Peptides against a protein of PDB entry 1IK9. Designs and how they scored, part 235

Target 1, 211 residues: chain A of PDB entry 1IK9
Amino acid sequence: MERKISRIHLVSEPSITHFLQVSWEKTLESGFVITLTDGHSAWTGTVSESEISQEADDMAMEKGKYVGELRKALLSGAGPADVYTFNFSKESCYFFFEKNLKDVSFRLGSFNLEKVENPAEVIRELICYCLDTIAENQAKNEHLQKENERLLRDWNDVQGRFEKCVSAKEALETDLYKRFILVLNEKKTKIRSLHNKLLNAAQEREKDIKQ
Target 2, 207 residues: chain A of PDB entry 1IK9 as posed
Amino acid sequence: MERKISRIHLVSEPSITHFLQVSWEKTLESGFVITLTDGHSAWTGTVSESEISQEADDMAMEKGKYVGELRKALLSADVYTFNFSKESAYFFFEKNLKDVSFRLGSFNLEKVENPAEVIRELIAYALDTIAENQAKNEHLQKENERLLRDWNDVQGRFEKAVSAKEALETDLYKRFILVLNEKKTKIRSLHNKLLNAAQEREKDIKQ
Target 3, 195 residues: chain B of PDB entry 1IK9 as posed
Amino acid sequence: MERKISRIHLVSEPSITHFLQVSWEKTLESGFVITLTDGHSAWTGTVSESEISQEADDMAMEKGKYVGELRKALLSVYTFNFSKESAYFFFEKNLKDVSFRLGSFNLEKVENPAEVIRELIAYALDTIAENQAKNEHLQKENERLLRDWNDVQGRFEKAVSAKEALETDLYKRFILVLNEKKTKIRSLHNKLLNA

## One batch from the design tools (peptide; made by RFdiffusion4, then SolubleMPNN)

Design b2_p27_1_s1 (from b2_p27_1, 9 letters changed)
Fold by OpenDDE base, seed 5:
Formats: C-alpha cells, structure tokens, sequence
Structure b2_p27_1_s1 (fold): chain B 211 residues (1-211), chain C 211 residues (1-211), chain A 27 residues (1-27)
C-alpha cells in the first residue's frame, strides 16, 4: 500500500494546519482511502474506482487526466498554495477541493468522510508512519553517502593511475630516444672511422703511385 | 534548536505508543524541553542545566557520562526496547525512566511535566516537523543520488582514458622500436658498404704490389 | 567539485601536451 501525507489549509479554518493522508494500492485510479486530521479530530473516507470514473465522466475529463489532477491536488502537499483550495465541513463531513486557474475555479472532487471514533489512534499511526519514513530515508541517505565516498575513492585511485600512466608514457619516450641516440652515435662514429680508413688507404695508394 | 522525536512505550499504557519529543540548543547538557504525547493529550516540561547537574551529582555520575546516558535514553528512539523503561503518571504529570542492566535497574532521570492546554497545536507542530524532516531528507537523498550518478560518470570517463593511455603507451613503444630498427638497419648497410670498399681497396693494392 | 574540476583540467592539459609531442615526433 502506498501512502502520502500532506499539509493543507481549509477555507473554513485557514489558521489551523490540517493533514491530508491518502492511501492507495499501486495507483490512485484503483481507489484510495483519504484521512483528514487537525491533530484532535480525524475523518476518513474511501473513494472507489467507480466513483473516480464517475467524477471524471461528470467533469467530461478523460480518466487518466483526471487521476493526474487528483494526484497533483491530493499528493503534492503544499504545491503553490494558490492552485488548489480545500474545503471541509465538520457538520456534514463533506470534503471538496477546487482547482484555481487564472480565469476559472472548478470543483475537482468531493468526498463524504466519516468522523473517526478514536482519532488518537489515527494520529499515533500517522506519526509512526512519519517516523518510519524518516528512519528509512535516513538509512537510504547513509547508504548513498557511503557509496559516494566509495566512488570518490575509486575515482581518485583511477585518476592517480592515469596520471602515472601519462608520466610513464612520457618517460618511456624520452628513455627510448636517449637509448636510440646512443646507439646511433656509435654507428655514426663507426661510419666516420671507416671513412677515415678509406681516405688514408687512398692517400697511401697515391703515395705508392708517386716512386 | 535541535529536536528529536522518539516512540516510547509507557509501563502504565504499554498498548499505546507515546511520542517523546526533546528539543535543545547545541547540547543536551545546556538543558532541554521535553514533550510527551499519546496523540490526544500532550505534556511538556523544561529541564535546566542545573537540574541535569544535580541529577548527575545525585547519581554520583560524571556530568558528561550522565548526559551521554540521557542522550541514549531520550534521543535514540526505540533502542532495543529492553534497555530503558519509561513511566508516566497522567495524574501527577510525573515522568521517569530507568536503565535496565542484567543485574540492576536504576532510575536515570525524572521530570515534572505540565499538561498542555491545546494538545492539538503541539500535535500539529510535531507532524509539521516530521513532514519538514521528510522533505529535507528527500531533498538530500535526491542530491546524493545526483552526485552518485555524476561520480559514476566521472569514474567511467577516467577509467576509459586510463585504458586508452595504457594502450597508447604500448603502441608508442612498438612504433618507436620499429622506426629505430629502420634507421639502424640503414646505418648497418652503410657500414657494410664501407667495409666492402675497404676490402676492395686492399685487394687492389695487393694486386699492384704483385705487379 | 573544485578539486575534481581542477584534476579534470589537469588531465585535459596533459592530454593536449601529449598530442603536441606526438605531432612533433611525426614531423
């Protein structure tokens, strides 16, 4: 079961933060349970898939688009406070909400809620869910932090190996050139020595012809 | 101001989850505000630095060690449920807690609480704090996830560059050796040619002497 | 971030210096 709690402000009690809890299975389209509380009283209602379909039809809206609007209204928490207006009557237990656009406000949905007999149980369970969510998110954050530290170490290791590889490539090139120059100079010296021997032999032959 | 909410079970009401909120400035040693709620009623008390010091002295415990025990008892939430026992009387508004060891249980601390006139405000504020903490932790989680993805991309980039550098080093060595062998072979050919010229000149001189 | 960006820039510099030396060898 998926669950979301949002803060809302009711038009009837704008100074009192209310909490809207929505619970559903896989998708909001399959229906949901809605719970409203002010921290003293609680009200709960169930919205069926058929009721959602009927509301979409009554609005002349495609069901998927309508469910998308419900998700924004009921699950976003305080989106910009100005887009959705929430109304609740404690006397009738009637909850409705409007979407406010530039030129038009329209009712997006309405629910008949029932007053919970033991609101403290609902409130305690809601707080428990919040604390569990905090603990789960904290554990996930600690895991991600450790993974980030691991990845940073691994990055620094490969970076250091890369820098060593670049330096070793330059050193290799320089060493190979030095070795080559030494061998080449030995061959050049041998060529010069052989040329000098040829010149001397030619000069001796010219001396022998001149007797 | 720092704040922690924990679930506790009272010996007097073991079936009802209570919530213990502790609020302090920088350190618990400087004093704290404690709030207890069952989701219907709330009780609050203030514990001063002097009261903490007095409790430490009465226990013949070093203050820092005592504050360390308070932190474990009051801030850990459900540590293993068996280490700390919480007691509260709604009639006296007296809250006390014990540390349970293998062979001994001892009172760790006690507080006189006052019943809150409007518990709904305290409960709403507590839920708001939980929702804010969830939002902050979620934002931190999303940030860490993005950093994780960045670090992984950067690691793969440097790894790929490192592999290219290794391959390029091996290729460079092979290419330089090939080039050097070509130049050395040219010099060896020139040396052989000069030696043959010297041998021919010596043979011609020997013919001229026999002539 | 700053240390990683500095190292990335140092790598890019080393890669360019290497490509320049390879060109000097082909000439």
Amino acid sequence: as target 1 above (211 residues)
Amino acid sequence: as target 1 above (211 residues)
Amino acid sequence: MEEEEKKKKEIEKLEKEFEEKEKEFEE
Scores: peptide ipSAE 0.014, ipTM 0.799, DockQ to the pose 0.025; fails the geometry check
Fold by OpenDDE base, seed 2:
Structure b2_p27_1_s1 (fold): chain B 211 residues (1-211), chain C 211 residues (1-211), chain A 27 residues (1-27)
Amino acid sequence: as target 1 above (211 residues)
Amino acid sequence: as target 1 above (211 residues)
Amino acid sequence: MEEEEKKKKEIEKLEKEFEEKEKEFEE
């Protein structure tokens, strides 16, 4: 089961932060449980897959798009631009929410909720879930931080080896060329010496022919 | 101000999870505010630096060590081994906690709490803090995840360059040696040719002298 | 990238200078 808790403001009680918990199995489309609390009272309702389908049809909206709007409204709260407005009557236990666009406001959905007999239990469970989520996220954060530090060390090690390899390649090339030039120069000197000996031998032969 | 919320169990009400909030400025040693809630009622107390010092002295414990025990008790809850036991009387509003070791249990501290008039406000603020902490931790986790993915890419890139550099170094060495051997062999052939010309010239000269 | 391209160009330049010196040695 997946769960999301959002902070919302009700039009009727804008000074009192409310919390909207939504719980669902795999997909929100298959239905969900909604719980509203003000930290003293709690109200719960169940929305079925059939009710979601009916609301989508009544709105003449594609079901996938409608569920996408429900997800934005119910799991993210009002949003940064107050795109969603939440209304709840404690008397009728009728919860409804509207999407506000520039030129058009429309009701996105409505639910009948029931007042919970023991709100403290619901609130305790909600706080427990928050604390468990904090602990899980903290453990993940510590893991990711340690892995980040490891990856950074490993990167620095390879970078240092790469730089050494580049320098060693350049040094090797330079050394090989120097050694080669030395050997070539020795061979050139030997060739020159042999050529001079040939020239001298030819000159001596020309002298010996001329007596 | 720093804050920690812990889940605790009271000896008097072991079936009802309680939440212990501790709030402090910079260090717990300078004093703290403690809030206890069961999701319906809340109780708050303030502990001064002087009270902490007095409790440490009364226990004949070094203050730093005592504060270390307070931190473990109040910020971590009972711990995995139920090392800390929490007691609260709703009637007297007296909160005390004990440290349980193998052979010895002792009272670590006690506080007089006051019942909060509007517990819903305290509970709402507590839930808000939990949600804010979740959001902050989630954002940090997403950041660290993206950074780890970046570092992994960067590591793979440098590793690939390093391997190419090693291979290129070996290939360069081999290529240079092959080229050098070719040039050296040409020079050796030229030297041999010149030597043969010298030998022939010497043989012809010996024939011309005999002739 | 620019430093690697510079180093690659320097290596190519050294290779060309070596080929030219090799030709001067054949001559």
Scores: peptide ipSAE 0.012, ipTM 0.801, DockQ to the pose 0.050
Fold by OpenDDE base, seed 1:
Structure b2_p27_1_s1 (fold): chain B 211 residues (1-211), chain C 211 residues (1-211), chain A 27 residues (1-27)
Amino acid sequence: as target 1 above (211 residues)
Amino acid sequence: as target 1 above (211 residues)
Amino acid sequence: MEEEEKKKKEIEKLEKEFEEKEKEFEE
C-alpha cells in the first residue's frame, strides 16, 4: 500500500493546518482511502475506482488526466501556487476541492467522509508512519552518502593510476628515444669512420700507382 | 534549534504509542523542551541546564556521560533492546525513565510536565515538522542520488580513458620498436657493406704487393 | 566538484599532449 500525507488549508478553517492522508494500492486510479485531520478530530472516506471514473466522466475528462489532477491536488497539498482550494464541512462531512486557474475555477472532486470515533489512534498511526518514513529516508541517505564517498575514492584511485600511466608512457617514450639516438649515433659514427678508412685506402692506392 | 521526535511506550499505557519530542539549542546539555503526546493530549516541560547538572550530580555521574545517556534515552526512544523504560502519570504530570541493565535498573531522570491546553496545535506542529523533515530528507536523497550517478559516469569516463591510454602506450612502444629496428637494420647493413668493401680493398692491395 | 573538474581538465590536457607527440613521430 502506498501512502502520502500532505498539509492543506481548508477554506472553512484557513488558520488551522489540516493533514490529508491518501492511501492506495499500486495506483490512485484503483481507488484510495482519504483521511483528514486537524490534530484533534479525524475524518475518513473511501473512494472507489467507480467513483473516480464517474467524476472523470462528469467532468468530461479522460480518466488518466483526471487521476493526474487528483494526484497533484491530493498528494501535493496546496503547493506554492494555491492552484488547489480545499473545502470541508464538519457538519456534512463533505470534502471537495477546486482547481484555480487564471481565468477559471472548477470543482475537481468531492468525497463524503465519516468522522472517526477514536481520532487519537488515527493521529498516532499517522505520526508513526511519518517517523518510519523519516527513519527509512535517513537510512537511504546514509547509504547514499557512504556510496558517494566510495565512488569518490574509487574515482581518485583511477585518476591517480591514469596520471601515473601517462607519466610512465612519456618517460618510457623519452627513454626509448634517448637510447635509440645513442645507438643510431654510434652507428652513424661507425659508418663515417668506415667511409674515411675507405677514402684513405683509395688515396693510398692512388699514391702507390703514381713511381 | 534541533528537534527529535521518537515513539515511546509508557509503562502506564503499554498499549498506546506515545510520542516524545525533544527540542534543544546546539547541545542537549544546555537544556531542552520535552513534549509528550498520545495523539489526543499533550504535555510539555522545560528542562534547564541546571536541572541536568543536578541530576548528573545526584547520580554521581560525569555530566557529559549523563547527557550521553539522556541522548540515548530521549532521542532514540525505547530502541530494540528495551534498555529504557518510560513512566508518566497523567495525574501528577510526572515523567520519569529508567535504564535497564542485565542485573540492575536505575532511574536515569525525571521531569515535571504540564498539560497543554490546546494539544491539537502541538500535534499539528509536530506533524508539520515530520512532513518538513521528510521533504528535506527526500531532497537530500535526490541530490545524493544525482551526485552518485554523476560520480559513476565520471569514474567510467576516467576508466575508459585509462584503458585507452594503456593500449595506446603498448601500441606506441611496439610501433617505436618496429621503426627503430628497421632503421638500425639499415645502418647495420650499411656497416657490413662498408666492412666488406674495406676487406676487399685490403685483399686487392695485398695482391698488388705480392705482384 | 571543483577539484574533480580541475583534475578532469588536467587529464584532457595530458591526453592531447600525448596525441600531439604521437603525431610528431609519424612525421
Scores: peptide ipSAE 0.014, ipTM 0.803, DockQ to the pose 0.025; fails the geometry check
Fold by OpenDDE base, seed 3:
Structure b2_p27_1_s1 (fold): chain B 211 residues (1-211), chain C 211 residues (1-211), chain A 27 residues (1-27)
Amino acid sequence: as target 1 above (211 residues)
Amino acid sequence: as target 1 above (211 residues)
Amino acid sequence: MEEEEKKKKEIEKLEKEFEEKEKEFEE
């Protein structure tokens, strides 16, 4: 079961924050339970999948689009305040909500609610859910924070290894070239020495032929 | 101002979850406001710094230790259930709490509360605080998640560069050695060829002298 | 952020200096 609690303002009591709880199974389209409270009284209603379909049909709206609007109206917390208007009569227990567009307001849906006999239980359960959600989110935050710290350490470790690898590559290249130049110069010197010996031997032979 | 809400069970009504809200400025030692609610009624009291000091003295407990115990009792949510016992009389508005140790229970503190005239306002504000805390924690979670994803990408990028650097170092070493061996072998061959020419010239000169 | 960007720039500089030295030896 999924749940969302939102603050709403009723047209009849705009100065008193109300809370709209919606609970559903997997998808809002399959139906939901709504609970309205002012912190003293509570009202609950069940909306079936068939009622959602009927409201969509009555509105001449495609069901998926209608459910999308329901989700925005009923599950979006502080959406931009003025797009959805909520109305509730404590006498008739009739709840309805409207979408306000620039040039048109239209009723998006209506529900009959029942007054909860023991509103304190509903309010306590709602507060319990909020506290549980806070605790879960705090635990998730602590986990994510520890994971961030781990990833940052791991990044610094790899970065340090990378810098050492770059430096070691440059050092290796420089050392190998220095060693090679030394050996190569020795061989060049030996070649020059041998060429000079050959030239001297040839000159001596030319002198011996000329007697 | 800091705030903590905890679930508590009263000895008088163990089946009904109560909520204990504590609010304070920076440190609990400087005093705090407590609010107790059952979701229908609410009771509030203010505890001054002087009262905290007096309760510590009456208990013959060091103030820092006493405040530490207050923090555990009043601010720890579901601590291990049985360590602190909460008592409240709705008639006298007397709230007291005890610490249960293995062999001793002792009264940790007591407060006179006043019944709130409009409990619905207190409950609404409490729910608002919970919803705000949920929203803030969700925003923090989303931020931490995005940061984790960033750090993971950055780690993968550096890791990939590091692996390329290691491979490039090994390849460089191997290539340089191969090139060096080739050049050295050419120079060795040239040295051998020059030595053979010198030997041949010496042998021809020895023949010309015998001839 | 500034320290990470600084380290990234230092790495890019080191990579470029290495490529330049490799070219000087092929010449």
Scores: peptide ipSAE 0.009, ipTM 0.801, DockQ to the pose 0.026

Design b2_p27_1_s2 (from b2_p27_1, 12 letters changed)
Fold by OpenDDE base, seed 2:
Structure b2_p27_1_s2 (fold): chain B 211 residues (1-211), chain C 211 residues (1-211), chain A 27 residues (1-27)
Amino acid sequence: as target 1 above (211 residues)
Amino acid sequence: as target 1 above (211 residues)
Amino acid sequence: SEEEEKRKEEIEKLEEEFEELEKKFKE
């Protein structure tokens, strides 16, 4: 089961932060349980897949789009743009929410909720879920931090080896060229010496022929 | 202000999870506010730096060690080893906790709490803090995950460059040696040719002298 | 690397062969 808790403000009680819990299996489309609390009272309702389908049809909205709007409204809370307005009557236990756009506002959905007999149990369970989520997220954060520190060390090690390899390549190339230039120059000198000896021998032979 | 919420079990009500909130400024040693709730009622007390110092003295414990034990008891909740036992009387509003060791159990501290007039407000604020902490931790997790993915890419890029550098070094060395061997062999051949010409010239001269 | 050492040895051998060839050219 997946769960999301969000803060919402009710039009009827704007001074009191309410909490909206939604619980679902795999997809919100298959239905969900909704719980509303003010920290003293709690109200719960179940929305079926058939009710979601009916609301999508009644709105003449494609079901996937409608479920997408439900997800934004119910799981994100009232975003900073107040795009969603939540209403609840404690007397009728009728919960409804509207989407407010620039040129149009419309009711997105409505639910009948039932007052929970033991709200303290619902509130305790909600706090437990929050604390469990915090603990899980903290453990994940510590793991990711340690992995980042490991990856940074590994990166520095490879970077240092790479820089050494570049320098070693340049040094090797320079050393090899210097050594070979020396050997080539020695060979050039020897070739010149042999040529001079040949020229001298030819000149001596020309002198010996001329007597 | 720092804050920690933990789950605790009271000896008097072991079937009902309670929540212990501790709030402090910079260090727990300078005093703290403690809040207990069962999701219906709430109780709050303030503990001063002087009370902490007095309890440390009364226990004949070094203050830093005592504060360390308070931190373990009050901020970690009852750890899986049930090392800390929590007691609360709703009638007297007296909260006390014990440390249970293998051979000894002792009272670590006690506080007088006052019943909160509006527990719903305390509970709402506690849930708000949990939701804010979840949001902050989620944002941190997403950031750390993105950094981890970045560092992994950067590591792979440097590793690939390093491997190319190693291969390029070996290839360069091999190519240079091959080129220089070719040039040296050409020079050797030229030296041999010049020597043969010198030998032939000397033999011809020796023939001309005998002639 | 072992290959770098082998190539160094090959250069040294080539240098020695050239010095020996030089000695044979100097009699």
Scores: peptide ipSAE 0.016, ipTM 0.804, DockQ to the pose 0.057; fails the geometry check
Fold by OpenDDE base, seed 1:
Structure b2_p27_1_s2 (fold): chain B 211 residues (1-211), chain C 211 residues (1-211), chain A 27 residues (1-27)
Amino acid sequence: as target 1 above (211 residues)
Amino acid sequence: as target 1 above (211 residues)
Amino acid sequence: SEEEEKRKEEIEKLEEEFEELEKKFKE
């Protein structure tokens, strides 16, 4: 089961933060359990897949698009843009919410809730879930941080090896060329010397023929 | 101000999870605010630096060591080893906790709390803090994940460049040696040819002198 | 003498062959 807790502001009680817990199996489309609390009282309702489908039909909206709006409204709270307005009557236990656009406001959904007899248990469980989520996220954070530090070390090691390889390649090329030029010049000098000896030998022979 | 919320079990109410919030400035040593809740009622107390020092003195413990034990007890809860036992009287509002070792149990600390008149506000604020902490930790996790993915890409890129550099170095060395050997062999052949011409010229001259 | 000219030409050809080989090594 997936769970999301969001803070919301109710139009009827704008001075007190409420918490909206939504719990579902795999997707919100299959239905969900909604729990509302003000830290003293709690209210719970179950929304079925059939109710979600009916609300989508009543809105003349494609179900997947409607569920997408439910997800934005119920799992994110109002958000920074006050796009969603939440209403709840403690008397009727009727929860409804509206989407506010620039020029149009419309009811997005409505749910009947029931007052929880033991709200303290619901609140304790909610806090437990928050603490568990914090611990899990901290463990993930510590793992990712250690992996980040490892990857950075590994990157620095390979980068340093790469720079050494580049420098070693350039040095090798330069050294090989220098050695080649030295040997080549020695051979050139030897060839020139041998040619001069051949020239001298021929001149001496020509002198010896001329007596 | 730093804050930590922990779940604890009270000896007096082992069937219900309690939440212990500790809030402090920089260090627990300077004092802290402790808040206890069961999701319905809340109790708060302020512990001063002087009280912490007095408790350390009463225990004949070095203050830093004592604060280290307070940190383990109050910021971690009981932990998996039931090393810390928490006690609270709703009647006296007296909170105390014990450290349980293998052969010794001792009182680690005690605090007078006061019942909060509006526990719902304290509970709402506590839940808000949990939700804020979740959001902050999620943002950190997403950042670290993206950074890890970047570092992994950067590592793969440098590794691939390094492997290409190694291969290019080996190829360069092999090519330069092949070219060098070709040139050198041509020069050696020419030197040998010139030496043979000189030897022949000398032999002809020696024949001409003997003739 | 014609033999000296032939030897000069052989030296020049050797120098050209050396320069071409130097080029082939630098390329």
Scores: peptide ipSAE 0.014, ipTM 0.801, DockQ to the pose 0.067; fails the geometry check
Fold by OpenDDE base, seed 4:
Structure b2_p27_1_s2 (fold): chain B 211 residues (1-211), chain C 211 residues (1-211), chain A 27 residues (1-27)
Amino acid sequence: as target 1 above (211 residues)
Amino acid sequence: as target 1 above (211 residues)
Amino acid sequence: SEEEEKRKEEIEKLEEEFEELEKKFKE
C-alpha cells in the first residue's frame, strides 16, 4: 500500500492547516482511502474504482487524464500554485475540490467522508508513518552519502592512474626515440668507416696496377 | 533550533504509542523544551540548563555524561533496547524516565509538564515538521542520487580513457621495438656486406702480390 | 691466411657488439 500525506488549506478554515492522507494500492485508479485531519478530528472515506470511473464519465474526461488530475490534486501536496482548492463541510462531511484555471474553475471531485470515532489513533498512525518515512529516508541518505564518498575515491584513484599512464607513455616514446637515434648514429658511423676503408683499398689497388 | 520527535511507550499506557518531541538550541545541555502527545492531548515542559546541572549533581554524575544519557534517552527514539523506561502521570503531569541496567534501574530524570490548552495546534505543528523533514530528506536523496549517477559516468569515462592509454602505451612500445629491429637489421646487413667486400678486396690483393 | 682469420675475428667481434647493443635496447 502506498500513501501520501499532504498539507492542505480548506476554504472554510484557511488559518488551520489540514492534513490530507491518501492511501492506495499500486495505482490511484484502483481506488483509494482518503483521510482528512485538523489534528483534533479526523474524517475518512473510501473511493472505489467505480466512483473514479463515474466521476471521469460525468466530467466527460478520459479516465487516465482524470486520474492524472486526481494525482496532482491529492498527492502533490499544496504546491504554491493555488491550482487546486479544497472544501470540506464538517456538518455534511462532504469533501470537494476544484481545479482553478485562469478563466474557469470546475469541480474535480467530491467525496463523502465519515467522522472517525477515535481520531487520536488516526493521528498517531499518521505521525508514526511520518517518523518511519523519515527514518527510511535518513538511512537512504546515509547510504547514498557513503556511496558518493566511495565513488569519489574510486574516481580519484583512476584519474591518478590515468595521468601517470599518459606521462609514462610520453616518457617512453621520448626515451625510445633517444635510444634509437643513439644506436643508429653508431651504426651510421661504422658504415661510414667501412666505406672509407673500401675506398682506400680500391685506391691502393689502382696504384699497384699502375709500374 | 534543533528538534527530535521520537516514539515512546509509557509504562502506564503500553498499548498507546506516545510521541516525545524535544527541542533545543545548539546543545541539549543549554536546556530544552519537551512535548509529549498521545495524538489527542499534549503536555509541554521547559527544562533549563540549571535543572540539567542540578539533576546531574543530584545523581553525582558528570554533566557531560548526564547530558549524554539524556541525549540517548530523549533523542534516540525507542531503539529496540528497553534501556530506557518512560513514565507519565496525566494527573500530576509528572514525566520521569529510568535507565534499566542488568541489575540496577535508576531514575535518569524527571520533568513537570503542563497540559496544552490547544493540543491540535501542537499536533499540527508536529505533523508539519515531519512533512517538512520528509521533503528536505527527499530533496537531499534526489540530489545525492543525481550526484552518484554523475560520479559513475565520470568514473566510467576516466576508466575507459585509462584502458585506452594502457593499450596505446603497450602498442607504442611494441611498434617502436619492431621498427627499431627492422632498421638495425638493415644496418647489420649493410655492415656485413661491407666487411665481405673488404675481405674480397684483401684476397684479390694477396693474389696480385703472389702473382 | 692469418690476415683472413684476423678479419673473421673482427667481424665476429662486431657481431657481438651489435648483439650487446640490441640487448641493451631491450632492457
Scores: peptide ipSAE 0.014, ipTM 0.801, DockQ to the pose 0.065; fails the geometry check
Fold by OpenDDE base, seed 5:
Structure b2_p27_1_s2 (fold): chain B 211 residues (1-211), chain C 211 residues (1-211), chain A 27 residues (1-27)
Amino acid sequence: as target 1 above (211 residues)
Amino acid sequence: as target 1 above (211 residues)
Amino acid sequence: SEEEEKRKEEIEKLEEEFEELEKKFKE
């Protein structure tokens, strides 16, 4: 079961924050349980898949689009408060919400809620769920932090090895060329020496021909 | 101001979860505000730095060690429930807690709380704080996840560049040696040719002398 | 790289100097 708690303001009690809990299985389209609380009283209702389908039909809206609007209204939390208006009567236990657009406000949905006999139990369970969610998110954050520190160390290690490889490539090239030039110069000196010996032998032969 | 909410069980009401909120400035040693709730009623008390110092002295405990024990008892949340026992009287509004060790249980601290007139306000504020903490932790989680993905991409990029640098270094060494051997072989051939010319010139001169 | 080009040019100049030395030997 999935759950989301949102903070809402009711038109009937704009001075106090209310909390809207929605619980569902896999998708909102299969129906959901809605719970409203002011921290003293709680009200709960079940919305079936058939009721969602009927609301979509009555609105002349495609079911998938309607469920998409329900998801935005009921699960977004404090999105900009200006898009959805929530109404609740404590006397009738009737909850309804409107979507506000520039030129049009329209009712998006309505639910009959029932007053919970033991609201403290619902409130305690809601706080427990919040604390469990905080603990899970903290554990995930600590894990991601340790993994980021690992990845940063590994990145710095490879970066340092890469820089050493670049420098070693340049040093290798420079050393090989220096060694090559030295050996070439030795061979040039031997060639020059052999040529001087050939020139001297030719001059001696020309002297021997001149007797 | 720092705040922590913990889930606790009271000896007087072991069947229902209670919530212990502690609020302080920078350190618990400077004093704190404690709030207890069962989701219907709430009780609040202020503990001063002087009261903490007096409790440490009465226990014959060093203040820093005592504050360390308070931090474990009051802020740990559901650590193993077996180390700290919490007691509260709704009639006296007296809250006390014990540390349980293998051979010794001892009172660690006690507070006089006052019943809050509007517990719904305290509960709403507590739920708001939980929801804000969830939102902050989710935003931090999403940031760490994006940073993790960035670091992983950057690691893979540098790793690929490093592997290319290693291969390019080996290829460079091989190519430079091949070129060097070719030029050396040409110079060796020239030296051999010059030596053969010198030998032939010497043989011709020896023929001319015999002649 | 500009250094690889300079080294190629230095090798080519060294080869040219070798060819010029060989030409001066062939008179």
Scores: peptide ipSAE 0.014, ipTM 0.803, DockQ to the pose 0.058; fails the geometry check

